# Peptides against a protein of PDB entry 5H65, part 78

Target 1, 294 residues: chain A of PDB entry 5H65
Amino acid sequence: QYLERTPLCAILKQKAPQQYRIRAKLRSYKPRRLFQSVKLHCPKCHLLQEVPHEGDLDIIFQDGATKTPDVKLQNTSLYDSKIWTTKNQKGRKVAVHFVKNNGILPLSNECLLLIEGGTLSEICKLSNKFNSVIPVRSGHEDLELLDLSAPFLIQGTIHHYGCKQCSSLRSIQNLNSLVDKTSWIPSSVAEALGIVPLQYVFVMTFTLDDGTGVLEAYLMDSDKFFQIPASEVLMDDDLQKSVDMIMDMFCPPGIKIDAYPWLECFIKSYNVTNGTDNQICYQIFDTTVAEDVI

## One batch from the design tools (peptide; aimed at target 1 K30 P31 M204)

Design b2_p27_8_s4 (made by RFdiffusion4, then SolubleMPNN; from b2_p27_8, 12 letters changed)
Fold by OpenDDE base, seed 1:
Structure b2_p27_8_s4 (fold): chain B 294 residues (1-294), chain A 27 residues (1-27)
Amino acid sequence: as target 1 above (294 residues)
Amino acid sequence: SAQEQLLKQLQALHEKQLEEEKEEEEL
């Protein structure tokens, strides 16, 4: 939809909701640290949550590793199981279940592993080798997802999370419903297991100034604004540098705002009620800045 | 309502982050 460019001073006088095209300078932004700007968002309940820290995951997997795999749940039509006993003083048992495709073990790069009793380090090593790993535990009748506080699927360095509030977990045998047991599409895995997948999003507040007025606009975007997936940025130093470079370009440190580049973007206004106070807020939408930087 | 909830969550998250940043700068 074509929108005429509107000065911020005019926007600030108008009622919400409306959509605008603007040209403004990025005076400042929050949070300043990229890691802090990446969140998990539920598309169903709209809850925002922090990405779990490695320390949190360590605790979850360490706790899971205290439980012994149930021998009765090993070697089904869906998967072949192998058990390892660690050489450490505790003799911890780790079960790895190799998911079969039509009764045949797939190639390692296409094989989904179900890991029971693994540490974070062990799981990460396996995910790097096999590219698809689900942390599981022994349930009463079947293997089950370990914990939604941890990733339900790890693919390489990408951790896929599910919403605890919206998910109704199903047993691992529901993976049988997947026709293609080689690609392991996260959304398909989630659907089979009754998981509502969370979305990685950049969440930032921009202070925009066009010389006529100043307004704050929120950015919530997964991959369009920077043309960088929020799901990958935390695990890729080059992507992090790219985002930092983009932000430094629009908001260069130690330089006067008069020398800042112009940012063209779309913003929408909306009403927010905070008790008795009505406030108009703004959100950036349908905007890509990477094309202007390249 | 979704936008309102989002805004409240964002504000809370940003406030928490700002406090953490201040604490780190003071150390």
Scores: peptide ipSAE 0.143, ipTM 0.702, DockQ to the pose 0.523
OpenDDE base, seeds 2, 3, 4, 5: peptide ipSAE 0.138, 0.135, 0.138, 0.106; ipTM 0.698, 0.693, 0.692, 0.672

## One batch from the design tools (peptide; aimed at target 1 K82 F98 P106)

Design b2_p28_3 (made by RFdiffusion4)
Pose (drawn by RFdiffusion4):
Structure b2_p28_3 (pose): chain A 289 residues (1-273, 279-294), chain P 28 residues (1-28)
Amino acid sequence: QYLERTPLCAILKQKAPQQYRIRAKLRSYKPRRLFQSVKLHCPKCHLLQEVPHEGDLDIIFQDGATKTPDVKLQNTSLYDSKIWTTKNQKGRKVAVHFVKNNGILPLSNECLLLIEGGTLSEICKLSNKFNSVIPVRSGHEDLELLDLSAPFLIQGTIHHYGCKQCSSLRSIQNLNSLVDKTSWIPSSVAEALGIVPLQYVFVMTFTLDDGTGVLEAYLMDSDKFFQIPASEVLMDDDLQKSVDMIMDMFCPPGIKIDAYPWLECFIKSYNVTQICYQIFDTTVAEDVI
Amino acid sequence: SEAEKLNEKRFEEYTETVLEILGPDHFE
């Protein structure tokens, strides 16, 4: 009834901060390599960070495999422990600690594992069969998180990361403070260990063109615009294909802008200290499947 | 007790499942 659209040339003549409903074609976008759009964002210090690569994580887990699990930290009231020996793996020993709920191990899909000396591949397999996995190491008096460079919790396809700057790391026994040992809410796990969780976000720069003007608008969101979770996409091939197809739909490589579909969206202007623009309250996924 | 027996049974089942995940180069 009252759906009207503001041309880009009219927006460029106005001061910030304001909000606009627009219709424009995606002339171009960055990043050209779409995997680089997935960033980690700290809600406390507002820093943006790269997600660690497989090679980075392999280094951490292999380095963890050189350390021997400390027998003194095995079989507590919090967890049962089991050590596996290995062959042809530089004498590696793997410790899996099964976390109990009131002195009883829960079902595997509710059971959290703590693991010393495991590989990324093994941790990912364990995350399928169990509720979740925390990479750990034998500290002086208690089990401790392996490294904040690695995920503090792997749950399903989501690798949860914490902020190195904002976190004040606590040892594993502090998991006793959790209300139960079956739900394993990632924010609750992070609070018990003194970790400030990072948030996954898609970060992209769109060049919008409606024929009246050209404008650069940022995309920064976790799950609204694509209806694909940024927290899951790096570990899910189907969600990656969906992002590829949506971006290929709005901005196909090689063909002209005349043939592109229109992008209906809101944008908000703001002062940085020059005026910048950002997409908000917008999804391409509701009308596109 | 019933609770101790249940915990032992689940521990055995989980350790077998973990061993299968770790693969043939792993041993108890």

Design b2_p28_3_s1 (made by RFdiffusion4, then SolubleMPNN; from b2_p28_3, 9 letters changed)
Fold by OpenDDE base, seed 3:
Structure b2_p28_3_s1 (fold): chain B 294 residues (1-294), chain A 28 residues (1-28)
Amino acid sequence: as target 1 above (294 residues)
Amino acid sequence: SSEEELNKKRFEEYSKIVLEILGPDYSE
């Protein structure tokens, strides 16, 4: 996409919607904390949600562990099951269902686990040994997804979430619709289970200044801007460090703005109605920041 | 059958992995 560079002062005078190419300095940004900038976005209803914290997930899985697995739902054509019971007074039971492919368990790195009663720690450890894990509960006639407040699929270190508003959950046996039960694509799993998957996004507000004017631009991006997936950043310290370094590069602390590097990006204007007031807002789009200071 | 044997082997192997993660507080 080619656009001529437009100064901010000119942009601020124009009606929306329009697209612009700009060159400006990042005067400031918010939120300052990376973990506060990562959110979940529904592509269907467009709601933004907070990524659940570990504490939130712990509670959900603790609650789930209070339920007893139904022995009648074990060992179907879809999966082989085993149950373990704690030796302590709590007597927590964990049921693991190993999903088969054409009646045979696949390799561990291809195998999906359905888990009842596991803790977050246990589930995460299992997701590192197997392809993926789905937290489930015993329904009346079939296993069902435990809770959309928790990940519907944990694959490696990635937690996949679904939209509560847009999803119409189906029972676990609907995974039978997947021809290949060795490659567990999150979107395919979601589709089979009636889940609208949420997207990890960076959500930030940039205050941009090119010397002619000051403009606030909204950033909602999954992986293009930083060339770092929002879905992975919260679980990877190195990626977090990289994002922080990028932001520090464009907006270095303790240095005057005159020394800031120039940021080149595309922004689009759009109209927002707030009651009787019409406001023009700006969003960064189709932009990748350079790794080097130019 | 060979397939049944393979399935059994993997089931036992995977069960062992799970038990190792769950820890000594768990029993079958």
Scores: peptide ipSAE 0.691, ipTM 0.967, DockQ to the pose 0.831
OpenDDE base, seeds 1, 2, 4, 5: peptide ipSAE 0.685, 0.675, 0.679, 0.675; ipTM 0.963, 0.961, 0.960, 0.956; seed 5 fails the geometry check

Design b2_p28_3_s2 (made by RFdiffusion4, then SolubleMPNN; from b2_p28_3, 9 letters changed)
Fold by OpenDDE base, seed 3:
Structure b2_p28_3_s2 (fold): chain B 294 residues (1-294), chain A 28 residues (1-28)
Amino acid sequence: as target 1 above (294 residues)
Amino acid sequence: SSAEKENEKRFKEYSKEVLEILGEDYSE
């Protein structure tokens, strides 16, 4: 996309909606903490949600573990089941269902595990070993997803979440609709189970200054701006460090703004109605800054 | 069948791996 550079002072005088190319310095940004900038976004209802913390997940899985797996739901055409009982935790049971492909278990790294009664720690360890894990519970007639407040799918260190508002959950047997039960694509799993998947996004507000004016621009981006997936950043210290380095580069602490590097980006204006007041807001789009860091 | 044998083999192996991850606090 080609646009001529427009000074901020000119942009601030124009009506929305419009698209602009700008060159400005990042005077400041919010939030300052990376973990506060990562949110879950629903592509359907557009609600923003907080990423659940480990403590939140611990509670959910603890609650789930209070329910005993139903023996009647074990060993179906879809999966083979095994149950273990704790010795020192008052007989807590963990059921693991290994999903088969055409009646045969696939390779371990391709095998989806359905887990009842596991702790967060156990589930995470299992996901690292087997790649794909779905926390489930015993329903009346079938296994069901445990809770949309928890990940519906864990792959390695990536937690996939669904929108409570937009999802209409279906039972686990609906995974039968997937022709290939060795490649567990999150979107396909979500579709089969009636889940609208949430998207990890960086949500930040940039205060931009080009010397002619000051403008606040909203950033909501999943992987383009930093060239780092928002879905992976919370679980990877190196990625976190990289994002921090990028932000420090554009907005270095203890240095005057005159020495800040120039940021080139695209912004779009849009109208927001708040009661009787109309406000023009700005959003960054189609912008990558990672090239400036390398 | 050969397929069934392979399935049983994998099931046993995977179950063992799960138990190892869960730890000694678990029993069958």
Scores: peptide ipSAE 0.668, ipTM 0.961, DockQ to the pose 0.868
OpenDDE base, seeds 1, 2, 4, 5: peptide ipSAE 0.654, 0.657, 0.654, 0.664; ipTM 0.948, 0.952, 0.948, 0.960

Design b2_p28_3_s3 (made by RFdiffusion4, then SolubleMPNN; from b2_p28_3, 9 letters changed)
Fold by OpenDDE base, seed 3:
Structure b2_p28_3_s3 (fold): chain B 294 residues (1-294), chain A 28 residues (1-28)
Amino acid sequence: as target 1 above (294 residues)
Amino acid sequence: SELEKLNKERFEEYSKEVLEILGPNYSE
């Protein structure tokens, strides 16, 4: 799309909704900490949620480990099962169900594991060895997803979450509907299990200044703005450093704004009503970061 | 069958790998 550049002073005088192309300096941004800017967004109900911390997940999996796997649910046509018991006095049990494809276990890098009673650390290690891991529990007649507060699918270092509001969970045997049980596409798994998958997004507020005016713009983006997936950034130190470097480039500490690079981006205005108050807000869209050389 | 044999072999292999990951605090 093509839009002429509009100065912020002109934009601030116009009614919403409209789309603009702007050139401005990033005076400031919030939150300052990257981990605080990564959220989970539901594409259906549009709720924003915090990404669970490791401590949160530890608690969930610890609680899940207090439940004993049901022996009657082991070794179905869908999966082969094995149970291990801790040697400590508590005797915690871990059940691993290896999902088969057409009656035979696929290669390890193609194999989905269903896990009961594992710790976060164990699950993560397993997800690095096999294709994917789904934390599950023994239901009345079938295995079921453990908790939507935890990932429904861990694939490599990526934790996939589902929306509690929009999901209507189905039992694990519904994975039978998948013809190919080797690729484990997150969206396909979600669909089979009745899960509305959440999207990782960067959520930030930019204070933009072009010398004619100052405008706050909202950024909610998954992978376009930084050209870095929000879904991967929390688990990759190098990606985190890259985002930090980008932000430091546009908003360098210790120097005056006059020396800041120019940021070109698209913003759209929209109306927000808070009771009797009507205000115009701005959101960055369809933008990949780029700077004009000074 | 050959497929059953393959499945069994993979199951044993994967089980061993899982146990290695779980560590010495686990037993069958």
Scores: peptide ipSAE 0.691, ipTM 0.968, DockQ to the pose 0.838
OpenDDE base, seeds 1, 2, 4, 5: peptide ipSAE 0.690, 0.690, 0.690, 0.690; ipTM 0.968, 0.968, 0.968, 0.968

Design b2_p28_3_s4 (made by RFdiffusion4, then SolubleMPNN; from b2_p28_3 with E2A E8K K9E T15S T17E H26Y F27S)
Fold by OpenDDE base, seed 1:
Structure b2_p28_3_s4 (fold): chain B 294 residues (1-294), chain A 28 residues (1-28)
Amino acid sequence: as target 1 above (294 residues)
Amino acid sequence: SAAEKLNKERFEEYSEEVLEILGPDYSE
């Protein structure tokens, strides 16, 4: 893709929609905190959601733990089950269902666990030992996904979420439709269970200044801009540091803008109508900072 | 069968691993 560079002053005078290549300095950005810039985006309804906090998940799993696993749903052709009971006053029961591949449990790093009654901490520990974990509950006739407010799949350190609005949940036995029950591709799991998976995205507003004009540009990007996946950044300190370093490089604190590096990027303009007011907005697209630093 | 035997062995192994992760507060 090639576009001629256009000064911001010229862009600000033009009607939308149009695409531009620009060279500008990052005067400022918001939000300033990285974790606040990471959101969940639905590719179907396009709603943005907050990534649930640990405290939110704790509540969900605590509620789930109050439910007793149904013994009738254990040990099916799909999975082998084991149940444990806590020694505390609550006597909480945890049921783990190990999903089989063609009637045989795969290797631990290939094995999916379905868990009833587990805490977030326990689930996370288990997901580090096995391939992945799905929090479930006992339904009337089958195991069911616990809650779309919690991850439908925890794989490694990544929590996969589904859209409540767009998903039509199916029971856990629909995992039988997956021929390969060892890889556990999130999109395949989602499809089997009737889930529309949400996408992790960086959501930021950049104030750009090229000396001829100033405009705000919206950034919604999953992995291209920073060359860092939004899905992994919240669980990786090194990735967080990398993003922070990039932002500090473009917008160093305590330094005058004259000393800021130039950022080359693509922006597109679009119209937003709020009642009788028509506003032109701008969005960054197809931009990688690692390649566009000049 | 060989498949059943392997499955049983893995089930037992994985169950132990889960219990180790869950910790001493749990019992079978």
Scores: peptide ipSAE 0.701, ipTM 0.971, DockQ to the pose 0.849
OpenDDE base, seeds 2, 3, 4, 5: peptide ipSAE 0.700, 0.701, 0.701, 0.700; ipTM 0.971, 0.971, 0.971, 0.970

Design b2_p28_4 (made by RFdiffusion4)
Pose (drawn by RFdiffusion4):
Structure b2_p28_4 (pose): chain A 289 residues (1-273, 279-294), chain P 28 residues (1-28)
Amino acid sequence: QYLERTPLCAILKQKAPQQYRIRAKLRSYKPRRLFQSVKLHCPKCHLLQEVPHEGDLDIIFQDGATKTPDVKLQNTSLYDSKIWTTKNQKGRKVAVHFVKNNGILPLSNECLLLIEGGTLSEICKLSNKFNSVIPVRSGHEDLELLDLSAPFLIQGTIHHYGCKQCSSLRSIQNLNSLVDKTSWIPSSVAEALGIVPLQYVFVMTFTLDDGTGVLEAYLMDSDKFFQIPASEVLMDDDLQKSVDMIMDMFCPPGIKIDAYPWLECFIKSYNVTQICYQIFDTTVAEDVI
Amino acid sequence: LNDERFDEYTDIVEEILNDTTPASHPWS
């Protein structure tokens, strides 16, 4: 009834901060390599960070495999422990600690594992069969998180990361403070260990063109615009293909802008200290499947 | 009940640790 659209030339003449409903074509976008759009964002210090690569994580887990699990930290009231020996793996030993709920192991889909000396591949397989996995190491008096460079919790396809600057790391026995040992809410796990969780976000720069003007608008969201979770997309081939197809739909490589579909969206202007623009309250996924 | 589940879980973990096939990889 009252759906009207503001041309880009009119927006460029106005001061910030304001909000606009627009319709424009996606002339171009960055990043050209779409996997680089997935960033980690700390809600406490507002820093933006890269997600560690597989090679970075492999280094951490292999380095963890050189350390021997400490027998003194095995079989507590919090967890049962099991050590596996290996062959042809530089004498590696793997410790898996099964976390109990009131002195009883829960079902595998509710059971959290703590693991010393495991590979990324093994941790990912364990995450399928069990509720979740925390990579750990034998500290002086208690089990401790392996490294904040690695995920503090792997749950399903989500690798949860914490902020190195904002976190004050606590040892594993502090998991006793969790209300139960079956729900394993990631924010609750992070609070018990003194970790400030990072948030996954898609970060992209869109060049919008409606024929009246041209404008650069940022995309920064977790799951609204694509209806694809940024927290899952790096570990899910189908979600990656969906992001590829949506961006190929709005901005196909090689063909002309005349043939592109229109992008209906809101944008907000703001002062940085020059005026910048950002997409908000917008989804392409409701009308596109 | 705890001992039965511990035995069952250790078998599952052992099968995963003996599995030489790679798991899923990150998007790059």

Design b2_p28_4_s1 (made by RFdiffusion4, then SolubleMPNN; from b2_p28_4, 13 letters changed)
Fold by OpenDDE base, seed 2:
Structure b2_p28_4_s1 (fold): chain B 294 residues (1-294), chain A 28 residues (1-28)
Amino acid sequence: as target 1 above (294 residues)
Amino acid sequence: ENEKRFEEYSKIVDEILNDKTPAKKLAE
């Protein structure tokens, strides 16, 4: 899309909603730390959630490990199972279920694992050897997803989360509805299990200044603004460095704003009501910084 | 073939469960 550039001073006088193209300097932004800017967003209820910290996941999986796998739920038409007893003092039981495709185990890079009693570390290592891992627990009649506070699917280095509010969980046997049990597309897995998948998003507030005025613009973007997926950035050092470099380029530390580069972007205004007070807010949209440096 | 893969995969799991090396952690 194309719009004529509008100065911020003019925008600040306009009623919402409207769309604008602007050229401004990034005076400041928050949060300053990258990991604080990555959130989980529900496409249905629009709730923003924090990405669980490693410590949070450790607790969830530790709790899961206190449960005993039900031997009656092993070795179904869907999966072949094996139980391990760890050699540590606690002697926890770990059940791993290897999901079959048409009655036979697929190649390792195509194989989904269902795991009971595994630690985060073990699960992450497994996800690097197999296609993906689902943390599960023994339900009354079937295996069930362990906890939506933890990933419902770990594929490579990506943790896929579901919305607790919008999801209506179904048992693991519903994976039978998937004709292809080798690709394990996250959205397909989510659909089969009644999960509304959450989306990784960058959430930031930019203070923009073009010399005529100053306004705050909200950024909620998954992969367009930085041309880096929010879903991958937390597990990739190079991607983290790239985002940091981009932000440092537009808002360099220790340098006066007069020397800052110009950022060209699109913003939209919208009305927000806080009680009886009406406020106009701004959101960045359809902007890629790599192409907008002026 | 299925049995062969099951044993192979079980071996992989066994190795991981007995591996004490840390996994890569999330960014902080």
Scores: peptide ipSAE 0.652, ipTM 0.923, DockQ to the pose 0.879
OpenDDE base, seeds 1, 3, 4, 5: peptide ipSAE 0.652, 0.651, 0.684, 0.651; ipTM 0.923, 0.922, 0.868, 0.922; seed 4 fails the geometry check

Design b2_p28_4_s2 (made by RFdiffusion4, then SolubleMPNN; from b2_p28_4, 11 letters changed)
Fold by OpenDDE base, seed 1:
Structure b2_p28_4_s2 (fold): chain B 294 residues (1-294), chain A 28 residues (1-28)
Amino acid sequence: as target 1 above (294 residues)
Amino acid sequence: ENEKRFKEYSKIVEEILNDKTPAKKLAS
């Protein structure tokens, strides 16, 4: 797409919807905290959700640990099972189900674990030793996903979430539909279990100033703008530093705006109606700022 | 081979369940 640069003063006078190419300075942005800028987005219902805090997950898994694994659901054609009783005072029951591929356990880096009664810490550690982990509970006739408020799949350092509103959960045995039980692609797992996976997105508001005018532009992007996946940033210190570096580059603290670098990006205008109030809003799209940075 | 892996994996799980070191935390 080709668009000539348009000054902000001209854009501010025009009706929506339109697309623009702009060159402006990033006067300010919000939220300032990176973790607050990362959200979960449903591609189906388009709801934006907060990424659950560690404390929230702790509660969910703690509650899950109060449930006793059903011995009748152990050791199926899909998985081999073992149950542990923790040495802690309460004697927590932890069931781990090792998913087999064609009746045989695959290599550890290919193996999916289903876990009942595990803590967040344990699950995270397990996800670093095995391919992935699904928190589950004993259902009526089969293992079931524990809670969509928690990740349905932990793979490495990535927590995959599903939409509560759009998902129609199916039992764990539906993983049998997957021919390859070694790669555990999140989308495939989600499909098998009836989950609509949520997407990690950066959500920010930029105040842009080109000297002719000032406007606020909304950013919702998963991996293009920073060339950093929103899905990985919360668990990777280096990626966090990279994002911070990028933002500091465009909006350096303690320096006057006259010395700020120019940001080139595409924005689109759109109409928003709130009651009797009609306003024009702007959204950044198809923009990458980190091409020469990282 | 399956039995061997099961025992091996079980040992890994057991070690983790007995590990009291903190896991990496989410950004806050």
Scores: peptide ipSAE 0.672, ipTM 0.942, DockQ to the pose 0.862
OpenDDE base, seeds 2, 3, 4, 5: peptide ipSAE 0.672, 0.671, 0.671, 0.671; ipTM 0.943, 0.942, 0.942, 0.943

Design b2_p28_4_s3 (made by RFdiffusion4, then SolubleMPNN; from b2_p28_4, 12 letters changed)
Fold by OpenDDE base, seed 2:
Structure b2_p28_4_s3 (fold): chain B 294 residues (1-294), chain A 28 residues (1-28)
Amino acid sequence: as target 1 above (294 residues)
Amino acid sequence: ENKKRFEEYSKIVEEILNDKTPAKKLAE
């Protein structure tokens, strides 16, 4: 969509909702730390959640490890199972269930693991050797997802989370509904298990200044703005560096704003009601920042 | 064939369970 460039001073005088093309300098942004800017967003209830910290996950998996795997749930038509007892003083019971495709174990890179009692470290290592891992627990009649506060699926270096509010969890045997038990598409797994997947998003507030006015614009974007997936950035040092470099380019530390490069972007205005007070807010949309700034 | 893979995969899991090296950490 083509829009004529509008100065910020003109935009600030107009009613919402409207769409604009602007050219402005990034005076400042928040949060400053990348980790704080990555959130989980529910596409249904629209709640924003923090990405769980490693420490949070450790606690969840430690708690899960206190529960004993039910031997009655081992070795079904869906999976082959083995239980280990760790040699440490705690003597954890770890059950791993290898999901079969048409009654036969697929190749390792196609194989889904269901794990009871594993640590975050173990699960992450397993996800690098197999297609994916689901942390589970023994329910009354079937294996069940361990906890939606933890990833429901770990595939490679990506942790997939579900919305607690919108999800209605179903037992693991519902994975039988998947015809293809080799690719393990996250959305398909989520659907089978009654999970509403959360989306990784960059959430930032930009203070924009074009010399005619100053405007705060909200950024909520998954992979468009930086051309970097929010879902992968937390686990990839190179991607993190790239985002940092982009932000430093537009908002370089230690220099005056007069020397800042110009940012071209699209913003939309919208009304927000705070009690009896109506406020106009702005959101960046359909914008990709260039790697090179002229 | 299934038995062979099961044994192979079990060995991989066992190696991981006995590995004390830390996994890659999330961004802080």
Scores: peptide ipSAE 0.657, ipTM 0.932, DockQ to the pose 0.864
OpenDDE base, seeds 1, 3, 4, 5: peptide ipSAE 0.657, 0.657, 0.657, 0.657; ipTM 0.932, 0.932, 0.931, 0.932

